# Peptides against a protein of PDB entry 5FRP, part 9

Target 1, 225 residues: chain A of PDB entry 5FRP
Amino acid sequence: VEWTESIPQIIATREDISKELNQALAKTFIDSDPRVRRTSVMIFNKVPVTEIWKNITNKAIYTSLLHLAREKHKEVRELCINTMAKFYSNSLNEIERTYQNKEIWEIIDTIPSTLYNLYYINDLNINEQVDSVIFEYLLPFEPDNDKRVHRLLTVLSHFDKKAFTSFFAFNARQIKISFAISKYIDFSKFLNNQESMSSSQGPIVMNKYNQTLQWLASGLSDSTK

## One batch from the design tools (peptide; aimed at target 1 K162)

Design b1_p10_8_s3 (made by RFdiffusion4, then SolubleMPNN; from b1_p10_8, 5 letters changed)
Fold by OpenDDE base, seed 5:
Structure b1_p10_8_s3 (fold): chain B 225 residues (1-225), chain A 10 residues (1-10)
Amino acid sequence: as target 1 above (225 residues)
Amino acid sequence: DLKELYEKLS
C-alpha cells in the first residue's frame, strides 16, 4: 500500500526531472557556441531512437534540430543534415504512431520537406549532401515494390509546395545525369577500341566525350570549398 | 553537462 502511494510521487518527480532535462537540452541547441550545438546534435546519433522518443518530449528540441540545417557553421550544419535524415529513417522503422507522440511526429514528418528545401540555397556542397542523405535514408533502395511505394508516399505526404517543386527538379536532374553517364560509358567503350578511335568518327567522339565529362564535373562541388 | 544528459537518456 505504501509503495503504491509512493508511485504517483515518483512518477511526478520523474516527469519533473525529465522536464528539467528537456529544458536544459533545449537551451544547448540554441547556444552561441557551435561546439555546444554540435554536441547537442550528436545526442541524436548516439542515443537509440526509441530512447530519444521516450525521453525527449519537448517539441522545441526537435524544431531546433531542424533549424540547424540552415546554420551558418558548416560542420554543425552538415552534421545536422545527416543526423535528421537518419533519425527520420530510424523513426519510420522503429517508432509507432500514437496519440502521445503525435505532436512530435508532426515535426519529424517535416524532415523530408526541410531537406528538399535546402536545394533552394543553391550551394553545391549542400546539394551533394542532400542527394546523399536522400538515397541513404529518405528513399533508400528497396527491392520490395510495395514497401518502396509506401515509403515514397510517406515521404511525399507531408511535402510543402516548395519541397514538391524541388522533388521534381531533383528527379529531372537524376534522369539527365543517368543519360550523361550512359553516354560517357558508350564513348569510353568506343575510344578504347583502337579501330574505332582511328576512324573518321574518332575525333568527333572524343569531343563528345570531353563535353560529357565537363558537364558531369560541373555538377560536382569543389572539395576545397 | 551534455555528457550527463546523454547518460541519463541512455
Scores: peptide ipSAE 0.099, ipTM 0.832, DockQ to the pose 0.016
OpenDDE base, seeds 1, 2, 3, 4: peptide ipSAE 0.017, 0.094, 0.071, 0.082; ipTM 0.588, 0.828, 0.820, 0.821

Design b1_p10_8_s4 (made by RFdiffusion4, then SolubleMPNN; from b1_p10_8, 5 letters changed)
Fold by OpenDDE base, seed 2:
Structure b1_p10_8_s4 (fold): chain B 225 residues (1-225), chain A 10 residues (1-10)
Amino acid sequence: as target 1 above (225 residues)
Amino acid sequence: ELSELMKKLE
């Protein structure tokens, strides 16, 4: 009986400790030292997603995480972009939507839009990273049609106008890249054949080959502008 | 300090 009577006090104490911890953690995400910010982001990489959702209840932490995707420090930014994308994917897979966590989900659901909006920064390195995390975490390969469609709809359901525009540009670019790669292969095969190379078409194909290479090397992110 | 916080979250 005495033990049962102590339970409410213990729960209350734990809540207080949790609150203080969250407040302290929130401050680390906005610390002036990039090393501190980096370490804070790494929490999301080291702690299982289920434990993050359970223990990190301060909204400011999640909003700050998303904000770091646009910070000036390159290393922290890159880490943040990968982290938030992975966290989004893991959350979709492992965290159920409840009344209690709805406010956090409202923030997390903006991650895809946040990522697609990074294309407007017009930085080649950022663009490449966003491309990577889209395929790895946001819209990964999924052989099940229903799951694939559901994921796609989930990702798009919270897009702002800018993100949606970037999405279409991205898809168009992917088609072009695929085509270019196919042509690169064809041209390579042609050029590796001595008879073909010695033909009247040899110089023409060589030029197209070079153009294709140049496009693949320098033009991959241009279509998203 | 951050390391300690991380341990508490694990």
Scores: peptide ipSAE 0.036, ipTM 0.780, DockQ to the pose 0.016
OpenDDE base, seeds 1, 3, 4, 5: peptide ipSAE 0.008, 0.033, 0.007, 0.034; ipTM 0.526, 0.761, 0.524, 0.771

## One batch from the design tools (peptide; aimed at target 1 R173)

Design b1_p11_1 (made by RFdiffusion4)
Pose (drawn by RFdiffusion4):
Structure b1_p11_1 (pose): chain A 225 residues (1-225), chain P 11 residues (1-11)
Amino acid sequence: as target 1 above (225 residues)
Amino acid sequence: DEVDDLIESLD
């Protein structure tokens, strides 16, 4: 851990080495101890994306980084998901493509598909995290009308069938969810004024709204929240 | 089948 903690500054201060470092971090990314794996992925977080793209070039680093996204260990997996997504976003907003660096890009480009494939594991927390992460770094809410799409295509550019089916299923659910929140408000407004304390639908509508709110809460990790 | 299972788990 002590050794792994020092790399970001070294990489940030010296290009003298990209050989031994690439040789070492590869082992550091698959070490038995999760602390070192975390401290390894923290590199992609602490040192700027450009210096990563310049200094570390070994194929195994990126594959291990993405590989850990499916790991049992939680603290590593979450930081991994967040990191490789913010990295994917920054890895397009700063670094162009040439004849030589494309060789590794087929990994940076399969990041969204890998991210979308996490939904298939069916974990509430992970689904929540991927949800949060995608709209934070991948498909941002800014800044304009045209580029969102221009990039959306580049995100969609490297998908497997599963990534597409899940990309679309996420969208198919959106309408049903909208049809829910809209009725949720249409039912929640029932308390604006006295419509039926026990009249028209008092004994029935309360137990439609009260039971309907559970449907939206069934997908969240903490439904009681 | 996997997609249906995914939709059911999300709902």

Design b1_p11_1_s1 (made by RFdiffusion4, then SolubleMPNN; from b1_p11_1, 8 letters changed)
Fold by OpenDDE base, seed 5:
Parts: structure tokens; sequence; C-alpha cells
Structure b1_p11_1_s1 (fold): chain B 225 residues (1-225), chain A 11 residues (1-11)
């Protein structure tokens, strides 16, 4: 743990990290102690993306990072999911694609697919987290149409079949959620009007309002619905 | 699906 904690400083100060250090770091990602794995993941949060790409050249490290998204330890898994999504976004924004870093990019480009495949676990908490990182890091709000389309195409270009399926399901779910929220708002407005509540439609809208609330509260990220 | 049925009920 202590050794791993020192890595961010080393990476920040040195232009060239030895092969040995990379090999040692790779081992920390598969360490039996979740604290070690956690610390390893944190390197990607503490070190600038440009420095990571420059100094971490062992592809096994990146592969191992992605694998942690499915590990048993909840805290490490959650951290990993956030970290890899953020790292992906930062890489797209700051790292140029070159011949030298092609092999690493081949791994990094699978991050979106890795994340979307987590929906198959059918865990509400995981689903919610994946939803969050998609909107925050993978497909963030972008007012520029060209940039938005480019990002979308980049994300989709490396999807496997399962990821595509999840993507479509996700979008369908989002549309449904949006509809439900819209109705919730409409019902709320109706119920806030006393004249409307006193009308024959009052009880009907109240019922629909309650149903909508119940549905929203049940967890909209559940893939079973 | 149950979801579809629910959404239809909101129309």
Amino acid sequence: as target 1 above (225 residues)
Amino acid sequence: SELEKFLKSLE
C-alpha cells in the first residue's frame, strides 16, 4: 500500500518510469488486498492523464483497471467505474492518437463497452452508477453538434454486440423515464390547482400521480422492467 | 412489459 501510494509522486516527477516499476504496478492491480487495488486505481485520479499515458506503458495495467469494474469488492468496483470513465473522457480530450500509443488506445477504447456491459449484471446500484458516468464522462452534454456526434461515434465504434444491446436498452429506458418525469410534472401542476383538484378529473390525476411516484421510486435503472 | 403497461396508463 505504501509503495503504491508513492507512485503518483514518482510519475509526476519523472519523465521515464522503468519497466520494472510498470511491472510492479501491474501486480498491485491484482493484489489480494482490496486496499492495494484501491490505491492503484487512485493513481489514475491523482496523476494527470498526460503523465499517465507517458509513464504507464505496460498495457496490463490498463487491462487490469478495466477488469476491476467487475470485482467483488464494492468500494473498489465503484471507484474503478468512476475512474475509468473519467480517464476515458480525459484521454479523448487530451491525448492524441499516435502510432506509439496505439496499443494503449485499443484498450482504452473498450472502456465504453466495458461500462455498458455492466448492465448485464442487473444490479440497481451498478446500473445507477453506469447511468451517472455515461452522462458525466462518456456522453456529456455538448452543445456543438459536430463534437457531440463525433464523441458518440467514438464511443460506439468499439462496442461489442452486447454493449450495443445495452446501449439501445439504455436509451429506450431514458425515453421512458423522461416521459414519466414529464407526466409527473404535469400531474403536479394539475394537483397544485385547487379548481382542477375539485373537478371530476381530480381523483383520477391523483391516482396517476401516486402511481408515477411509486414507479419512479422503485428504481428506474432496473433492467428487469 | 410491465413498464409499457404502466406508461400507457399515464396517457
Scores: peptide ipSAE 0.035, ipTM 0.564, DockQ to the pose 0.088
OpenDDE base, seeds 1, 2, 3, 4: peptide ipSAE 0.025, 0.026, 0.027, 0.031; ipTM 0.545, 0.554, 0.614, 0.551

Design b1_p11_1_s2 (made by RFdiffusion4, then SolubleMPNN; from b1_p11_1, 7 letters changed)
Fold by OpenDDE base, seed 5:
Structure b1_p11_1_s2 (fold): chain B 225 residues (1-225), chain A 11 residues (1-11)
Amino acid sequence: as target 1 above (225 residues)
Amino acid sequence: DELEKFLSSLE
């Protein structure tokens, strides 16, 4: 753990990290101790993306990072999911595609697919997190149409079949959620009007309101779990 | 689809 904690500083200060260091770092990502794995993931958060690309040249490190998205330890998994999504976004923004970094990009380009494939686990907590990172990092709000389309195409260009399926399912779900939220708002407005509540439609809307809430809640993760 | 049925009921 202590060794791994020192890595960010080393990467930040040295232009050339030895092959041995990369190999050692690669081992930390598969360490049996979740704390070590966590610390390893944190390197990607603490070190500027440009420095990571420059100094972390062992592709196994990147591959291992992606694998942690499915590990058993919840905290490490959650951290990894956020980290890889952010790293992907930062890489797209700051790292040029060159012949020299092609092999690493081949791995990084699979991050979106990796994330979308997490939906197949069918875990509400994971789903919620993936939803979040999609909107925050993968497909962030972009007012420029060309940039938005380009980003979308970039994200989709490396999808496997399962990821595409998940993508479509996700979008369909989002539309449904949006509709339900819209109805929730409408019902809420209705119920906040005393005259409306006293009408014959009052009980009907109340019922629909409750059903809508229940449906929306069923799609949310339990924070206690 | 139960979901579709539910959503339709909200219209």
Scores: peptide ipSAE 0.034, ipTM 0.674, DockQ to the pose 0.086
OpenDDE base, seeds 1, 2, 3, 4: peptide ipSAE 0.033, 0.028, 0.034, 0.033; ipTM 0.666, 0.621, 0.674, 0.671

Design b1_p11_1_s3 (made by RFdiffusion4, then SolubleMPNN; from b1_p11_1, 6 letters changed)
Fold by OpenDDE base, seed 1:
Structure b1_p11_1_s3 (fold): chain B 225 residues (1-225), chain A 11 residues (1-11)
Amino acid sequence: as target 1 above (225 residues)
Amino acid sequence: DELEKLLQSLE
């Protein structure tokens, strides 16, 4: 009888501990010390996604994670962007949608939109990072057409208007880049041919080559900055 | 330190 009476207390204690931990963790995401914020983000990076979903139940934590994508501290921001993208992908792959986790999924489903909205900051470093995480985590290469389409639709289904605009702009840019690279290769081949270079078209192609190269370079972030 | 402990507890 005494054992049975202790069970509710134990359960309550566990819930209380979990709640307290979640509350404490929530505070760390908004801590004034960037080191604390960094460490908080690292939880989502180091802990398996399944364990995160089980143990982190306070939705405010997930919301706070997303907000750190616009963090002033560069290191924390960059870490957050990578972490949230990876976490999104892992969640899609490993976490089943249930009634119990619906509210968390509502937040997680906004990660793609959050990332695409970062393009509006108009920072080359951020743009490059967002490009990277899109290809690596959000819309990775998938040989199965049905799975690929399903993933795409999942990503797009929670876009806001700005994210859609950004998405189209991104894709248009990628097409242009691809075209430019193709031309770069063609021009390079032409210029490497002595007969072609000596022709009347030689100087013209050289100019186009330089313009293409400049255009390509302008779209890349400066690694020194 | 507390956050590190939490991390360890979640792993």
Scores: peptide ipSAE 0.093, ipTM 0.826, DockQ to the pose 0.016
OpenDDE base, seeds 2, 3, 4, 5: peptide ipSAE 0.086, 0.074, 0.086, 0.074; ipTM 0.818, 0.808, 0.817, 0.807; seed 5 fails the geometry check

Design b1_p11_1_s4 (made by RFdiffusion4, then SolubleMPNN; from b1_p11_1, 7 letters changed)
Fold by OpenDDE base, seed 5:
Structure b1_p11_1_s4 (fold): chain B 225 residues (1-225), chain A 11 residues (1-11)
Amino acid sequence: as target 1 above (225 residues)
Amino acid sequence: SELEELLKSLE
């Protein structure tokens, strides 16, 4: 009987602790110190996704995480972009959609759109990072066609119109890059052959090689940034 | 730090 009587108090205490924790965490995401914001983002990297979903119930925290993708502080932004993409992927893989977590999923489902919208910033570093996280987390390599299609449909199902536009542009860009790389390899092989280089086609291929390199380089971010 | 404490509480 005494044990039973203590249960409500324990539950109440736990709820209070959880509430306080969520409130405190929410504040850290908007802290003026970028180190604090960084540490806050790192929670999503260090804590298992299942524990995050269990313990972080304040939707404002997730919204704040997504907002940090446009953070002025480069390190925090880069960390956030990687973190939110990974968190999205892990959530899809490990978290069941329930009535209780519906509101959080509504936010998490916007992560792909949030990421694709970063292309409109027209920053080469951001673009490269977004490209990277798309291939690594959002649309990873999947040999199973059904799983791959399902993931794709899941990602696209919550896109806004801008995200769709950038998605198609991204794919077109990747095709072009792939083609350019293929040609670069072919040209490099040709130029490495002395007989081929001494032929009438030598100068032509050299020019194409240089053009290909220039095109590829133009899409790369400044290494000093 | 407060964040470290929070992190520990989540783990």
Scores: peptide ipSAE 0.061, ipTM 0.810, DockQ to the pose 0.016
OpenDDE base, seeds 1, 2, 3, 4: peptide ipSAE 0.026, 0.011, 0.050, 0.056; ipTM 0.628, 0.421, 0.793, 0.804; seeds 2, 3 fail the geometry check

Design b1_p11_2 (made by RFdiffusion4)
Pose (drawn by RFdiffusion4):
Structure b1_p11_2 (pose): chain A 225 residues (1-225), chain P 11 residues (1-11)
Amino acid sequence: as target 1 above (225 residues)
Amino acid sequence: SIPESFEKELE
C-alpha cells in the first residue's frame, strides 16, 4: 500500500519510467489484498487523465480496472464504477485519437456497455450507483442540445446486444415510471382539500396511493427511506 | 434478455 500510494506523484513528476511502473501496477491491480487494489484504482482518480494516458500504457491495467467493477468486494467495486466512468468522460473530453493510441481505446470505449451490463446483476445499490454515475459523467445534462446527442451516439457506438436491450429497457421503464409519478401527484393532491375523509374513495383511494408508493419504492435499496 | 429487476417493474 505504501508503495502504491506514491505512484500518482511520481507519474505526476516524472516520465522517466513507464516500463517498470506498467509492469508493477499490473500486479498491483490483481493483488490479493483489496487495500492495494483500491489504492491502485485511486491512481485514475488522483492523477489527471492526461498523465494516465501518457504514462501508463499496459493493456492489463485497464482490463483489470474494468474487471474489478464486477467484484464481490463492495468498496472496491463502487470506487471502480465511479472512477472508470468519470475517467471515460474525461477520457473523451481531453484526449483525441491517432494511429497509435487507438490500440487501447477499444477498452475505454467498452466502458458504457460494461456499465450497462451491471444492471443484469440485479442489485439495488449497484443499479442505483450506475444510474447515478451514468448521468453524472457519461450522459451529462449539459451543456447544449446538439453535443449531448453527438456524444450519446459515441457512447452507444460500442455496445453489445445486452447493452442495447438494457439501454432500451431502461427507457421502456421510464414511461411507466412517468405514468406513476404523475398519478402519484394526482393521488397526493388528494390532501389539498377535503375530497373524501371517508366519502367517494376515502376507504379505497388511500390504499391505492399507499400501495402505489411501494411500487416505486420497490426498486430502491432502502425502500423504507 | 432483460434484467429481472426491469422485468418486474415493467410487469

Design b1_p11_2_s1 (made by RFdiffusion4, then SolubleMPNN; from b1_p11_2, 5 letters changed)
Fold by OpenDDE base, seed 3:
Structure b1_p11_2_s1 (fold): chain B 225 residues (1-225), chain A 11 residues (1-11)
Amino acid sequence: as target 1 above (225 residues)
Amino acid sequence: EIPELLKKLLE
């Protein structure tokens, strides 16, 4: 009898603890110290996605996470971009959509749009990072055609108009990069042949090779900055 | 710090 009476109190205590934790965490995401914000984001990297969804139920935490993608502090921003992309992918793979978690999913489903909208900042470092997380987490390699299409449709289904525009621009750029790489390879092969290099076409191909390299390099961020 | 404590509690 005493054990049965203690169960409701234990459940109530756990709910109270969960509420307090959520309230405390919500405050840390908006803390003035970037180190505190960074540590808050790291929780999403260190805790399994299933435990995050179970224990973090305050919508404000997820909204705040998404806002940090535009954080002025570079380290926090970069961490947030990687974290939210990974969290999105893990959520799609491991979290079932239920009535209870619907409101959180409404926020999480906007992560792809949030990321693609970062291209409008017109920052080369941000662009490179967004490119990376798209290939790693949003639209990863998937050999199964049905799964690949389903993932693509899921990502696109919550895009705003700006995100769609960025999506098309991204794809167009990737095609151009692919073409440039192909040409770079062709020119490299040509120049590796001594007879070809000594021909009348040698100087012309060398010039095109250099132009191609310059174009490819211009799309890369300066790692020293 | 509060964030470190929260992380430990969620693990």
Scores: peptide ipSAE 0.065, ipTM 0.812, DockQ to the pose 0.015
OpenDDE base, seeds 1, 2, 4, 5: peptide ipSAE 0.024, 0.046, 0.048, 0.047; ipTM 0.647, 0.773, 0.780, 0.776

Design b1_p11_2_s2 (made by RFdiffusion4, then SolubleMPNN; from b1_p11_2, 6 letters changed)
Fold by OpenDDE base, seed 2:
Structure b1_p11_2_s2 (fold): chain B 225 residues (1-225), chain A 11 residues (1-11)
Amino acid sequence: as target 1 above (225 residues)
Amino acid sequence: EIPELLKKLLS
């Protein structure tokens, strides 16, 4: 058999294997056993993003991944939320937008909306996790202004209406928290000075300090909508 | 398990 004649057969075989693999993986994401679902999600953490995009071409897999953000099984849900956020960030950094991967990008571009919509569940643990992945993966610290703005615009450009509402609420809360922390620091400095504490302003500042602490404590436990 | 095998094959 001439080597040239083997090439089409190899390609065909590889395509068949790829198709079978994708079909099998799609089934594992919706398996009734949470351990199977967990292991399926872990593929996105263990395999480089470039290899994922190359080998996983079934849209149903990506759609199923996003749906697991609302998984009832806590461990699977938490893993999924972290995984999809990280995968989104890695994809933006490493995957070029092409005609061939357009349909997958259409799904991946909805990850920010999917995550911000989790605030409407009104669960403290979920809210804290979403806060964390926003700072770590969606809108990470970036000293370059141009890169930071472009990332922000990319995230916002695919927001649904509910995600925008959550985004604004989140940011408003962060501004208030920042201001409260600043006050907390100022009050703490004042109270740590014995002369200041013994002054007529001492009791007043102590009261404001306590109020600030109470507000901060309550704010950290409040849901964002 | 199948998921572990898939992970290995994709890596």
Scores: peptide ipSAE 0.083, ipTM 0.829, DockQ to the pose 0.015
OpenDDE base, seeds 1, 3, 4, 5: peptide ipSAE 0.023, 0.051, 0.058, 0.044; ipTM 0.653, 0.786, 0.788, 0.793

Design b1_p11_2_s3 (made by RFdiffusion4, then SolubleMPNN; from b1_p11_2, 7 letters changed)
Fold by OpenDDE base, seed 1:
Structure b1_p11_2_s3 (fold): chain B 225 residues (1-225), chain A 11 residues (1-11)
Amino acid sequence: as target 1 above (225 residues)
Amino acid sequence: DIPKLLQELLE
C-alpha cells in the first residue's frame, strides 16, 4: 500500500523535474551569453529528434529557437539556421502528428516560412546559408514524385505572404543561375576552340563569357567576408 | 546551474 502511494509522488516528481528543466532551458535560449545560447541550440542538434519531442514540451523553447535565426551573434545565428532546418526535416520524417504534440507542430511548421523570410535581410552570407538548408533539409531531392509533391505542399502550406514572395524569387533566381551556367559552359567550349576564337565572333563571345562569369560571381558570397 | 543542466540533457 505504501509503495502504491509513492507512485503518484514519483510521477509528480518526474513531471516537476521535467517542467523545471523545460523552464530552465527556456531561459538559456534568451541568456545574454552567446555561449549559453549556442549550447542551447546544440541540444536540438545533438539529441535525437524523438527524444527532443518527448522531453521538450515547453512551446517557448521552440519559439525561441526560431527567433535565434535573426540573432546578432553570427555563430549562434548560423548554427540556429542549420539546426532548425535539420530539425524540421527530421521531425517530418520521424515524428507523427498527434493531438498531444499539435501545438508544437504549429510552431515547427513555421520553420520554412521563418527561413524564407531571412532573404529579406539582404545578406549574402545568410542567403547562401538559406539556399543550402533549403536544398539539404527543406526540399531535398526525392525521386518519388508523390513524396516530393507532398513535401512541397507541406512546406508551402504554412507560408506567410512574404515567404511566398521569397519562394518565387528564389526559384526565379535558380532558373537564371541554371541558364547562366549553361551559357558559361557553351561560351567556354566556344573559346576553347581555336577556329571559333579566331572568328569574328571570338571577341563577342569572350565579352559575353566575362559578363556571365561576373554575374555568377556576384551571386556568390565572398568567402573572405 | 543551467549549463550543467544542459550538459545533462545532452548526455
Scores: peptide ipSAE 0.079, ipTM 0.817, DockQ to the pose 0.015
OpenDDE base, seeds 2, 3, 4, 5: peptide ipSAE 0.071, 0.062, 0.075, 0.070; ipTM 0.818, 0.803, 0.815, 0.811; seeds 2, 3 fail the geometry check

Design b1_p11_2_s4 (made by RFdiffusion4, then SolubleMPNN; from b1_p11_2, 6 letters changed)
Fold by OpenDDE base, seed 2:
Structure b1_p11_2_s4 (fold): chain B 225 residues (1-225), chain A 11 residues (1-11)
Amino acid sequence: as target 1 above (225 residues)
Amino acid sequence: EIPELLQKLLS
């Protein structure tokens, strides 16, 4: 057999194998066993983002991944939320937008909305996790102003109405928390000074300190909608 | 399991 004739056959075989693998993987994401679903999600964590985009071409897999954000099984859900957020960030950094991957990007671009919509579940554990992945993956710390703005605009450009509402609520809460922390620090400094504490303002500041502490504690446990 | 095998093949 001439080597030139083997190339098309190899390509065809490889395409067939890829298709079969994608179909098999798609089934595992919707398997009734949470262990199978967990293992499927872990592929996105252990395999480089470039290899994922290259080898996983079935849209159903990405759609199923996003749906697992509302998974009833806690471990699978938590893993999925972290995974999709990280995958989104890595994709933005490493994957070019092409004609061939357009349909996949249309799904991936909805990850921010998917995550922000989780605030409407009104679960404290989910809220804390979403807060965490926002700071870590969606809107990470970036000293370069241009990069930071571009990332923000990219995230917002695909928001649905509900995601925008959650976004504004989240930011408003963060501003208030920041202000409260500043007050907490000031009050703490005052109360740590013996002369100040013994003054006529001592009891007043102590009261404000306690109120601030209570508000902070409550705010950290409050749901964001 | 299939997911583990797929993970290995894709890495």
Scores: peptide ipSAE 0.076, ipTM 0.835, DockQ to the pose 0.015
OpenDDE base, seeds 1, 3, 4, 5: peptide ipSAE 0.027, 0.052, 0.056, 0.045; ipTM 0.648, 0.798, 0.798, 0.794

Design b1_p11_3 (made by RFdiffusion4)
Pose (drawn by RFdiffusion4):
Structure b1_p11_3 (pose): chain A 225 residues (1-225), chain P 11 residues (1-11)
Amino acid sequence: as target 1 above (225 residues)
Amino acid sequence: DELEELLEALD
């Protein structure tokens, strides 16, 4: 851990080495101890994306980084998901393509599909995290009308069938959710004024709204929240 | 089958 903690500054201060470091981090990314794996993925977080793209070039680093996204260990997996997504965003907003660096890009480009494939594991927390992460770094809410799409296509550019089916299923659920929140408000407004304390639908509508709110809460990790 | 399991888990 002590050794792994020092790399970001070294990489940030010296290009003298890209050989031994690439040789070492590869082992450091698959070590038995999760602390070192965390401290390893923290590199992609602490040192700027450009110096990463310049200094570390070994194929195994990126594959291990993305590989850990499906790991049992939680603290590593979450930081991994967030990191490789913020990295994917920054790895397009700063670094162009040439004839030589494309060799590794096929990994950076399969990041969204890998991210979308996490939904298939069916974990509430992970689904929530990927939900949060995608709209934070991948498909941002800014800044304009045209580039969102221009990049949306580049995000969709490298998908497997699963990534598409899940990409679309996420969208198919959006309408049903909208049809829920809209009715949720249409039912929640029932308390704006006295419509039925026990009249028209008092004994029935309360237990439609009260039971309907559970449907939206069934997909969240903490439904009691 | 996997997609159906996913939709059931989300719903």

Design b1_p11_3_s1 (made by RFdiffusion4, then SolubleMPNN; from b1_p11_3, 6 letters changed)
Fold by OpenDDE base, seed 1:
Order: sequence, then structure tokens, then C-alpha cells
Structure b1_p11_3_s1 (fold): chain B 225 residues (1-225), chain A 11 residues (1-11)
Amino acid sequence: as target 1 above (225 residues)
Amino acid sequence: SELENYLKSLE
């Protein structure tokens, strides 16, 4: 609240505004009030990426944003995860790498690792969210092979060892899920056929169907929580 | 700037 009250004074002095604003913003990201932290994260959602890069020059703000991925407050954490992933993607698409912004890019380039490292928390809700942002923002669908490979290499180029491990685990899991879904469909079709159900294989397939369903369900977070 | 405008809106 106090910093917001100071914003008008900061805006009044143009050149000094940027430094003071950056300092004030840096403090809001570590504020004890989750509402303040949430509001701070929302800046990255409400302001165009190009303007953020231009006006937010304090690297501490970016590092603080990344740290909020492990925020204790669920709402802030979830918002942060989505925000940083989107911001990463937008930055790759819209921001040129220059000498002047090198230090900020060094931080932003760690976003993929930061996200993949969240898998080690072993929380189903977090895992699902990370899965989602990977498909949406980090490694989006790209029909151009060269662009797709380039993006992949960019993402991987800054991975730490843990991130690589989780990356491979993620992909392996996705393959397994895909296979399981395929089997689920096959079993469902089989079970919907009366002749097949009456066969000696009927009970066996039913069992496999149930096992497959249970396995798929176990990988999903409880939406009621 | 849009950033400034957004920040002002938070007051």
C-alpha cells in the first residue's frame, strides 16, 4: 500500500521514475501480503512484453518472479507459473538479444529449468500445471521443423542436470500416457462388442481395461482439492 | 506508458 502511494510521486519525475519504480516494484514481489505479490505478478500479464523489457531493468524483479514459482500461497504460485512461461515465450518471439539486455536474458533463459525443476516437488497439481505450460508456451505446436528444433534447442541449452532428468521423464511419461490411452480405446471398443465380451478374452480385457483406467486416473490431480 | 498506467490503476 505504501509503495502504491509513492507511485504518483515517482511518475512525476521521468528519468528518476524508472529507477525508483524498479526499486519499489522489487519490494512488492517479496511483500508479506500475497495480494501484493499477486498484483506484482499481474504486471507481467497486463503489460506488453516489449514495454516490460524496456521499463523493468532491475534484474532482481525477474529473479523474484522466478522464485515465486515455489510460493507457498497457491494462487500466487499458480499465477506465477503461468505468467513466467508465457513471458518466456513472448520474450523469445518479440525481444531481440542485445548487449544491453544480456543480463536479463540470462535470467529469463533459466525459466525452462525453473519450471522443469518443479516436478521434483512431486505435487500432482503442480505437475499438471507445468505440463500445461510446457505445451502451451515452452514447446508449443510448431509445424515448421526448423523453428521447432530451434525452440527445443533454445529451451534445452540452459538446462541444469535436474531439468534434463525431468525432461526425459516427462517425455517418457507422455509416451506411456499416449500408449495407455490407445489401449483404453481399444479395450473400450472390445467391451462394447457383445461377441467379444462373450469370448474367453472378455474377462481378461475387462481387467486390463480397469487397470488402464486406474493408472490413467492416478496420474491426474484431484480436481476437488 | 502502459506500465505506468497499470500501476496507477492499482492505487
Scores: peptide ipSAE 0.237, ipTM 0.876, DockQ to the pose 0.015
OpenDDE base, seeds 2, 3, 4, 5: peptide ipSAE 0.223, 0.066, 0.188, 0.231; ipTM 0.867, 0.787, 0.859, 0.878

